# Ledger of designs, part 131: peptides against a protein of PDB entry 5T59

Target 1, 112 residues: chain A of PDB entry 5T59
Amino acid sequence: TTPTMQSTSLLTEHLGYPPISLVDDIINAVNEIMYKCTNAMEKYLMQRNIIGKKDFSDEIKIGTAKLESLLENSVDKNFDKLELYVLRNILSIPSDLLEENRFRLLHHEKLV
Target 2, 90 residues: chain B of PDB entry 5T59
Amino acid sequence: EHIRFQRLVQVCNKALEESIRKLQSWEKIHECFPNYGQTREGIENLTVCQQQVIKLWSNLSRVEFDAIFHERSIEEKLNQLDDLINKARS

## One batch from the design tools (peptide; made by RFdiffusion4, then SolubleMPNN)

Design b2_p23_3_s3 (from b2_p23_3, 7 letters changed)
Fold by OpenDDE base, seed 2:
Structure b2_p23_3_s3 (fold): chain B 112 residues (1-112), chain C 90 residues (1-90), chain A 23 residues (1-23)
Amino acid sequence: as target 1 above (112 residues)
Amino acid sequence: as target 2 above (90 residues)
Amino acid sequence: IDSLSDEEIKELVEEYRKLIEES
């Protein structure tokens, strides 16, 4: 089932913001966290880049970049699924209620 | 009954867990640092780094997501939504 | 997301639902 304009409007009224805004906050947050994590990892290893007489700085930079890419791909995949799930199954109004005009309770409750 | 917020928390946790899964693999970590990881000291550093990153991921996500949920009053709103839907069906 | 068909979206949602239930 696809969210309707009617559903979105009702939910926006109820929430005080569009449903997608919540998802956007979540996705923005995880992206920020992701880069903080990878940055921390790189910094930690770069402080320990010399072992014996060998400098591993280049390898560390490349390796960290690879891990970042891996994490990015995973985050994108999983949180795209999350977005769809949230919008379709959590922040949603059952179609049968919309068809029966039972959704008016959302509006009515706000006015009362 | 209230179910939507619980589901939101669950799906968020699942997404976070699945996202970090590959970083939990020592093999994957080692593959990214093939020469560095051949040294004793390198292995030690990578081990600590891996653990710290995972902890950082978990801690930051918890704090940030809780903040979002609070700012959006999502638990209350979802509970209300559940109630409204249940009422409509009664 | 907007480029996905309705069927693809349904499948994705169902897949994710199952993953959560199994966890």
Scores: peptide ipSAE 0.161, ipTM 0.906, DockQ to the pose 0.098
Fold by OpenDDE base, seed 5:
Structure b2_p23_3_s3 (fold): chain B 112 residues (1-112), chain C 90 residues (1-90), chain A 23 residues (1-23)
Amino acid sequence: as target 1 above (112 residues)
Amino acid sequence: as target 2 above (90 residues)
Amino acid sequence: IDSLSDEEIKELVEEYRKLIEES
């Protein structure tokens, strides 16, 4: 189910930050890691670009770019699912508790 | 009793594992370097490169995600959330 | 996310849940 404004507000109060902020951190991190990995791969191969009398620099650049694209697509797909799962199932308040106004417990516990 | 943080770790690991899966395919790697991979030295270089990038992926993700979890105090907060929800249902 | 229907979201969540549980 879609998170309500109440749920988001309560969770923000509990966490000290909006739930989406955690997801943003995760996604930003994996994106950074992704490009570090592809960059490292390209650099490694470019240091070994000549075999015999043939220079494979162009092929290495193109090939690495293709792999980067594959990784980007996979990261995008999987972490979109992750975002949905986290926000819907982990950082969430059950609807039955919200409907019964039992979410007050979050606020109450903070005050005591 | 506490399940949310476990789920978070699991989903993160799963997403990371699935994301790197294609790079674990030698066929996919070789397809990107068709001529380079026809040489003995090229195959050797690609093999090492593949292994290194996978290790780098794993190591960096572990360090960075753990740092995020710590900075956000997410284990503690999720455990507290579990407890609060359980209390509300009691 | 905004372009996905509620049903599509539920499906994605369920799919991912199953993947996690099987791991």
Scores: peptide ipSAE 0.151, ipTM 0.905, DockQ to the pose 0.097
Fold by OpenDDE base, seed 1:
Structure b2_p23_3_s3 (fold): chain B 112 residues (1-112), chain C 90 residues (1-90), chain A 23 residues (1-23)
Amino acid sequence: as target 1 above (112 residues)
Amino acid sequence: as target 2 above (90 residues)
Amino acid sequence: IDSLSDEEIKELVEEYRKLIEES
């Protein structure tokens, strides 16, 4: 169930790019989204940092940092799992297709 | 017959949902702003902020992931992969 | 990925599979 060099090569040929490139795109995207979300949160609250003559700027900065850290940890954990799942179970070649005759079939299909 | 792309979408959605889960908790949000959240205005601001960030998360992820899937032609490629596998086993 | 043991990888894959099935 572990990706092999043959599997990677075949999938790269089929996809036009290495399988990991798709995962990288996904992870890069979610990271960008994550920081956009946390930045938006901080900016929104910092525009509303004074309530009843009290300045909550420090609390807002600390609080948003905590939420960012929490989100970072969750994103990291969940998308690490995603990476493994995708590479092992979605972008994978069954062992029976890695046989010589099946291997040639994949190449043949591309050429036809 | 075609299962891989469906699985990809499912796992992406699940990862996104699980990643944002804690931010969906009002209690968790409030804990990060204990004094700010004791004010009426603070509660209102946090409520709006929470709703906005969750919507932003959902909307951005949908747009960006769809763009990735399109740019990588992944649905077509995964369907073709399924077909090749099924053909080889027939 | 390379930093994870085979057992850790199996656990992660299985865990995520379960999550998907339960969703």
Scores: peptide ipSAE 0.158, ipTM 0.907, DockQ to the pose 0.098
Fold by OpenDDE base, seed 4:
Structure b2_p23_3_s3 (fold): chain B 112 residues (1-112), chain C 90 residues (1-90), chain A 23 residues (1-23)
Amino acid sequence: as target 1 above (112 residues)
Amino acid sequence: as target 2 above (90 residues)
Amino acid sequence: IDSLSDEEIKELVEEYRKLIEES
């Protein structure tokens, strides 16, 4: 049940937007959230960069960058899976409904 | 009968949970701040920071994803899709 | 995604499906 051009067209008509647009929104959102989180973390620690007489600013910057990288990799991996799953299993039309008569049904339901 | 939206929510939550998993590891956090984390105060700061980041991640994702779902009317659309499929198969 | 092989895609989908079911 791989998405087809026909399926995409039907879903686009149904949704009012291409299925991929939803996924794009989700991915864009999580990316934004990711950087907000890492930025917040860095800022929080940078406000607490002095312990005793030692300044840990450089270590904090490097450390938060490392964590950001870890998060980036994980986000990339997991949301790639999400994209595939959504497009193939959620925003999908069963093959039996892609027949002409069923196509008409979907179109009919959209128009009435 | 309506399953697609539920699945969407589930997969989103799962992706979010798995994405933040490594940051939930104290060891991963600590190793990024080896010297800072050798101090008592540093450990305390890192602990709070870790908790706050995870909380922020959860809160922001909830708000943003809900907004997306609303803007895209995805629950309604997916329910309709389920209905269409079920109707066609009946 | 488009650059992934069919097998890779299937594996990813299956893996994620399992993860969801187990969660």
Scores: peptide ipSAE 0.154, ipTM 0.906, DockQ to the pose 0.098

Design b2_p23_3_s4 (from b2_p23_3, 10 letters changed)
Fold by OpenDDE base, seed 5:
Structure b2_p23_3_s4 (fold): chain B 112 residues (1-112), chain C 90 residues (1-90), chain A 23 residues (1-23)
Amino acid sequence: as target 1 above (112 residues)
Amino acid sequence: as target 2 above (90 residues)
Amino acid sequence: IDSLSDEEIKKLVKEYRELIAKS
């Protein structure tokens, strides 16, 4: 189902926080992890930048940057899908429960 | 009966797995280091680096996502949501 | 979800966030 102001309000009351906050936590976490991974990769290779008599420092920096960009693009796409799915199918209220009588039931359950 | 939290875990795992897919490709890794990867030592270093990054990705994501789920009490809240929906339909 | 293009997904996400921000 498509998120609405009504469903967002109800879910916020139920969760104690807006549904989007969970998604934000997830996205922020994966972004942090992503850059930790790429940073670790660069550091590891830069400690091994000389092979024989040749210095590969410049190639390592460029190559790691390319991999970072590749990972960024993939993360963006996949977690956009995740966000949409979570909001539509997980943190959602079925339309039949948004009717007047069902709406009151959900509210009543919270109060009791 | 309780399905939402399971779906959340599944979709998170899928997103993480699909995101790291390109780094799992040796060809993609090698393409970024064309000259470095032509040396024996370079290949060895890239191989170890690739393995370590993938492991780091997996371990960090598991720890961080579990922490988020715990802090947000999301399993309990989603189970309650399932119960409310089922109750309303009964 | 898989049937939607990347641009369509981005658009929908933006719309949802805007809706939430106004609530």
Scores: peptide ipSAE 0.471, ipTM 0.940, DockQ to the pose 0.840
Fold by OpenDDE base, seed 4:
Structure b2_p23_3_s4 (fold): chain B 112 residues (1-112), chain C 90 residues (1-90), chain A 23 residues (1-23)
Amino acid sequence: as target 1 above (112 residues)
Amino acid sequence: as target 2 above (90 residues)
Amino acid sequence: IDSLSDEEIKKLVKEYRELIAKS
């Protein structure tokens, strides 16, 4: 099911917030988590940058940056898929409920 | 009867699992630290680091996503949506 | 969704967001 203005409005009324807001919360959260993870990794290794009197700081910074990039790309792709799926299949209203009689049902339930 | 929230949880878990997959690869980790990873101590550090990051990812995502779901009352709302749909089709 | 390319997914997401933004 493809989201429409009508379905978005109805879902917003039902949820108390626009459906996209949930997705935004999820995406924002995972992005925050992502950078917390990569930052933690860098800090952990930078605290252990000297081995055998050799300083690996530069290698650690470069390596961690590469891993961050990999993670960013993966997060972007997978959560784009998630967004699409959620909007199409979870936060969706079947066409039969978009009819006038069913619309009244939703409205009635809200008022009760 | 109630399927939407379950699907939401499933798709979230899938996205999280797929996203962290690259970091779960020791080969990928080691390739990023070619000289550091040639030392015994370096390997040990990378191993611990990898494990900790994965755990951090899993723990933070669980806590944050649960918080989101709670704040948005999404389980209740999706269950209600399922009920409305089922009622309409009955 | 698995049959869609990454670019196609991005495009669809963008379209949906644009639609929602007009609401």
Scores: peptide ipSAE 0.470, ipTM 0.940, DockQ to the pose 0.839
Fold by OpenDDE base, seed 2:
Parts: C-alpha cells; structure tokens; sequence
Structure b2_p23_3_s4 (fold): chain B 112 residues (1-112), chain C 90 residues (1-90), chain A 23 residues (1-23)
C-alpha cells in the first residue's frame, strides 16, 4: 500500500505524530550508533598502534575509514528498505478503511 | 490478531543484523588492515575490536530502539490500529 | 521490496517524503 495524504493525516491523528517521525527517529538512532561504533573501533586500535617498532597509525586510520564507509552503505541500504516497509505495510491504512463509512469509524473512536 | 508491532520489531532486527553483517566477516576486517593483521598482536587486537564493536552495536541498538518505541507508544498505537482494522472488517 | 533496486528504493523514499511534505 502506497502512503497517501489521507492515510498520513489519519495516521498522524491516531499516532499523535506523523508516521515519518518514527522512521526518522529510527534512522537517526542507527546513524548515531554507527558512528559511535566506528569511533570506538578507531580509538581502540589507535591505542594499540605500535607493534614492536612499527607504527601502524596510518594503516589504522585508513582501515577504519574503509570499514566506516562499508557500514554506512549497508545502513543506508537496509534502512531505506525498512522505511519503505514500515510506510507501506506497518504504518498504513487499507483502502477499504479509507472509504467514507470506514473513515467515520476512525474518527468516532477518537471522540469516544 | 496483533501483527503490526511484531512486524516492526522483526524488520528493525533484520535491518540491524544485515547492516552489521559485513563487520562480522573476519576476512573483510583483515583486508582493511593487511600489514597490521600480519602480526600476532595485531590479529589479537583486531579480534577483540571486532567482538567489542559487534557487542556495542547490539547493545546500543536494543536500548535506543526500545526507547524510541516507548516514547512513541508504538506498540499500543499499532495494536489499536490492528483492532480498528479488524473491527472495520467485521 | 527485496525485488527493488537500490535506486528504485531511493526514488520511492524520496517520492513518499515529498508527498508527506506537501500534506
């Protein structure tokens, strides 16, 4: 089911917030978590950058950056899918409920 | 009866699991640190680092997502939505 | 959704967000 202005309005009324706000919260959270993870990785390895007489700082910086990019791409892809799924299949109203008679039911439930 | 919230949890978990999958590959980790990973100590450090990151990912996501779901009262709201739909179809 | 390409997904997401922004 594709989101419509009508469904968005109805869901906003039901939820108390726009459906997209939930998705935004999720995406913002995972992005924050992602960078916390990559930052932790870099810091951990940079504290262990010298092995023997060799300094691996440059390699660590490059390597962690590559991993960060890899994770970013994966997060972007998977959570775009999540967004579509949530909007289509979870935060959605079946077409039969968008008819006038069913629309009144949703409105009635809010009032009582 | 109530299916939407369960689906939300499922797709969130799936997205999280799929996102971290690349970091679960030792081969990919090692490829990013080709010389560092040729040392015994480097391998040990990378191993611990990998484990810690995965654990951190899991723990943070659980806490943060649960907080979001609670703040948005999404389980209750989705259950109500299911009920409304079922009622309308009865 | 699994059958959609990354570009198609991005396009759809953009369209949905634009629709929401208009409401």
Amino acid sequence: as target 1 above (112 residues)
Amino acid sequence: as target 2 above (90 residues)
Amino acid sequence: IDSLSDEEIKKLVKEYRELIAKS
Scores: peptide ipSAE 0.467, ipTM 0.940, DockQ to the pose 0.842
Fold by OpenDDE base, seed 1:
Structure b2_p23_3_s4 (fold): chain B 112 residues (1-112), chain C 90 residues (1-90), chain A 23 residues (1-23)
Amino acid sequence: as target 1 above (112 residues)
Amino acid sequence: as target 2 above (90 residues)
Amino acid sequence: IDSLSDEEIKKLVKEYRELIAKS
């Protein structure tokens, strides 16, 4: 089901917040977690950058940057899919109910 | 009967699992550190690092997502939505 | 969802967000 202005309004009333706000919370959270993970990785390895008499700091910086990019791309891809799925299949109202003016049911429940 | 919240949890878990998949590959980790990973100590450090990052990812995700779901009362709201839809169809 | 390309998904998400922003 494709989201519409009507469904968004109805869901906003039901949820107490716009449906997109939940998605934004999820995306913001995973992005924060992602950078915490990559930062932890870099710091851990940079504290162990010297093996023998060789300094691997440059290699560590480049390597962790590559991993960060890989993770970032994967997060973007998978959570774009998540967003689309959530908005279409979870935070959605069936079209048949929209046509029958589900406004009545939601308003009725709110007033009762 | 109540299916939306379960689906939400499932797709969140799937997205998290798919996102971290590349970091779960030792080959992908090693190729980013070609010389560092040729040393015994380097391999040990990378191994521990990989394990710690994956655990951190999983733990933080669980805590943060549960917090979001609680703050947004999403389980209750989605259950109510399911009920409303079922009621409307009856 | 799996049948859609990454670019198609991004486009659809963008379009939806724009729709919401206009409401």
Scores: peptide ipSAE 0.474, ipTM 0.941, DockQ to the pose 0.825

Design b2_p23_4_s1 (from b2_p23_4, 7 letters changed)
Fold by OpenDDE base, seed 2:
Structure b2_p23_4_s1 (fold): chain B 112 residues (1-112), chain C 90 residues (1-90), chain A 23 residues (1-23)
Amino acid sequence: as target 1 above (112 residues)
Amino acid sequence: as target 2 above (90 residues)
Amino acid sequence: SERLEKLRKKIEENAEELDKWFE
């Protein structure tokens, strides 16, 4: 079910925070993890940048940057879909419960 | 009876798995280091690096996502949401 | 919320695809 102002308000009351806040936490976390992974990769290879008499530092920097871009694009794509899916199918309230009579039930359960 | 939290875990895992898929491709890794990867030592280093970064991705995501879920009490809240919905339909 | 409205639009436009993506 597509989120509405009503469902968002109800879920915020239930969760103690807006549904989007959970998604933001997830996205922020994966972005941080992504950077840590690419940084670790670059550092590992830069410590091994010389093979024989050749210095591959420039190639390593460019290569790791390319991998970072690939990962970033994939993360953006997949977690954009995740955001929409979570809001539609997980953090959602069925339309029948958004009616006024069902709205009372949700409030009543919270107050009791 | 409780389905929402399971779905959340599944969709998070799916997104993480799909995101790291390209780094699991040796061909793509090698393409980024065309000359470095032509050396024996370079191949060995890239192989270890690829394995380590994938493991790091998996481990960090598990720890961080579990922390988020705990801090947000999301399993309990989603279970309660399922219960409320089921109760309303009964 | 402007942000919510944008998300609603995206969800509506991609609803079928989203449901299939994580099956």
Scores: peptide ipSAE 0.626, ipTM 0.947, DockQ to the pose 0.844; fails the geometry check
Fold by OpenDDE base, seed 5:
Structure b2_p23_4_s1 (fold): chain B 112 residues (1-112), chain C 90 residues (1-90), chain A 23 residues (1-23)
Amino acid sequence: as target 1 above (112 residues)
Amino acid sequence: as target 2 above (90 residues)
Amino acid sequence: SERLEKLRKKIEENAEELDKWFE
């Protein structure tokens, strides 16, 4: 179900943090990992930039940059979808639990 | 009975797998290094590099995501959410 | 919040596609 102010508040109370915070952690982590990977790739190849009598440094830099851009685009696309999916299908409260009687149940369970 | 945390793990894995898919293509890697990849040593270096980056991606993501899930207590919280929903519907 | 409203809109517009994509 689509998140609402009510469900967000209830989930925040339940989780101890806003639902979006979890997604932010995930996205920040994957972005950090992404750049660690691309940096490692560039460094590895730059240590092996000379083959025979030819220096491939420029080609390596350009090629690695292209791969970085490719990975960035893919990460952005897939994790944008992940964000929406998590908020819709995982960190969500069904409509029946948002009814008045069910709302009281959530508060009651927290207090007990 | 508990389904939400399983779904979270599944969608995280899928997003990670789809994100790295292009780098798993040798053709895609090779075309970024057209001259370098025409040498024997270049091919060897690119092959090792590709394998290492994919492993690094997988290992780092596993460690970091597990850490996030632990710090946020998300498995417990999602299980509790499932339980609340089941109680409400019973 | 504005951020929530933007997300809500995107979710509503892509709901079916999202479910299918992660199927």
Scores: peptide ipSAE 0.629, ipTM 0.947, DockQ to the pose 0.854
Fold by OpenDDE base, seed 1:
Structure b2_p23_4_s1 (fold): chain B 112 residues (1-112), chain C 90 residues (1-90), chain A 23 residues (1-23)
Amino acid sequence: as target 1 above (112 residues)
Amino acid sequence: as target 2 above (90 residues)
Amino acid sequence: SERLEKLRKKIEENAEELDKWFE
């Protein structure tokens, strides 16, 4: 179900935070992890940049940059989809619960 | 009965897996280092590097996502949501 | 909110594809 102002409000009350906040945490985390990974890769290879008296530093920098870009694109694509999916299918309230009587049920359960 | 948290974990894992898929391709790795990868040592280094980065990706994501889920109490909250929905439909 | 509206639009436009992607 596509999120609405009503469902967002109810979920925010239930969760204690807006649903999007969870997604933001996830996306921020994966982005951080992504750059940690690419940085680690670059550092590892740069420590091994000379082979047979040939310096491959430039190639390593370019290559790791390409891999970083590749990973960035993939992360963006997949986690954009994740965001939409989570909001639609996980952090969602079915229409049958978006009625006045069901709202009371939610509040009742919260208070009990 | 409780399905939402399971789905959350599944989609997170899928997104992580799909995101790292191209780095799992040796061909993609090698083509980024055309000359470096033509050396024996280069190949060895790239191989280790590829393995390490994938492991790092997996380990960090597991730890960080679990931390997020814990901090947000999302399993409990999603289970409660499932229960509310099921109760309403009963 | 503007952010929510943008998300709603994207979800509606990609709903079927999203469901298939994670099936």
Scores: peptide ipSAE 0.628, ipTM 0.947, DockQ to the pose 0.846
Fold by OpenDDE base, seed 4:
Structure b2_p23_4_s1 (fold): chain B 112 residues (1-112), chain C 90 residues (1-90), chain A 23 residues (1-23)
Amino acid sequence: as target 1 above (112 residues)
Amino acid sequence: as target 2 above (90 residues)
Amino acid sequence: SERLEKLRKKIEENAEELDKWFE
C-alpha cells in the first residue's frame, strides 16, 4: 500500500525511526560500495598501466570513469525502485490496520 | 508467517544483482578499454579486475547490508509487524 | 512531508511495474 502520514507515523513509532531512514542507509551504503569498487578497479589497473612500451593510463582513467558511470546509473535505477518497493510492500501497514480498532491494537501491543 | 524481512532481503539482492549485471558483461568491460584490451596482458588484467570487483561488490554489500539490518533491528521489527497484521486479521 | 509526497506520487505511478520487477 502507498505510504501515508498515518502509516509513516505508526511505522516510525514501531521501528524507532522513519521508514525512509532504512532506505537511506541502504542507498548510502551501496553508493559507498559502488565507489569503493570502481576506485579499486582503477587503482588495480593503474598499477598495470604499462603494457610493453605503451602507457595506457589515460585509457584506464577514461575507461574506469565510464564503468563508474554505467554502474552508477544502474545503481540509481535499481535502488530507486527498491526504495519505492520497500515503502509500498515491506514497510507498509494494510488499510485494515489503520482503522481505529486495529490502531488501538497496535498501541496495546506496544504498551504491554 | 513472516514474509516481510524475507522480501526485504530478496529485493536487496535483486537490486544488487541487477546493478552489477552490466559489469558482469565482458563485452561492456572490454568496450571501456578498447586498446588496453587488445593486448594479452591487458585482457588478463581486465579479467582479474572484473572478477575481483564483482566479488568485492558482493562481499561488501553483504557485510554492509547485514550491518544495517542488525543496527536497525529490521528483522525483528518486520516479524513483529507481520505478527501484528496476522493477529489483526485472525 | 514533501519528500513523502513525492515518493507517494512515484509509488502510485509505478506500482504495477514495481511489483512485477521484484517478482
Scores: peptide ipSAE 0.629, ipTM 0.947, DockQ to the pose 0.860

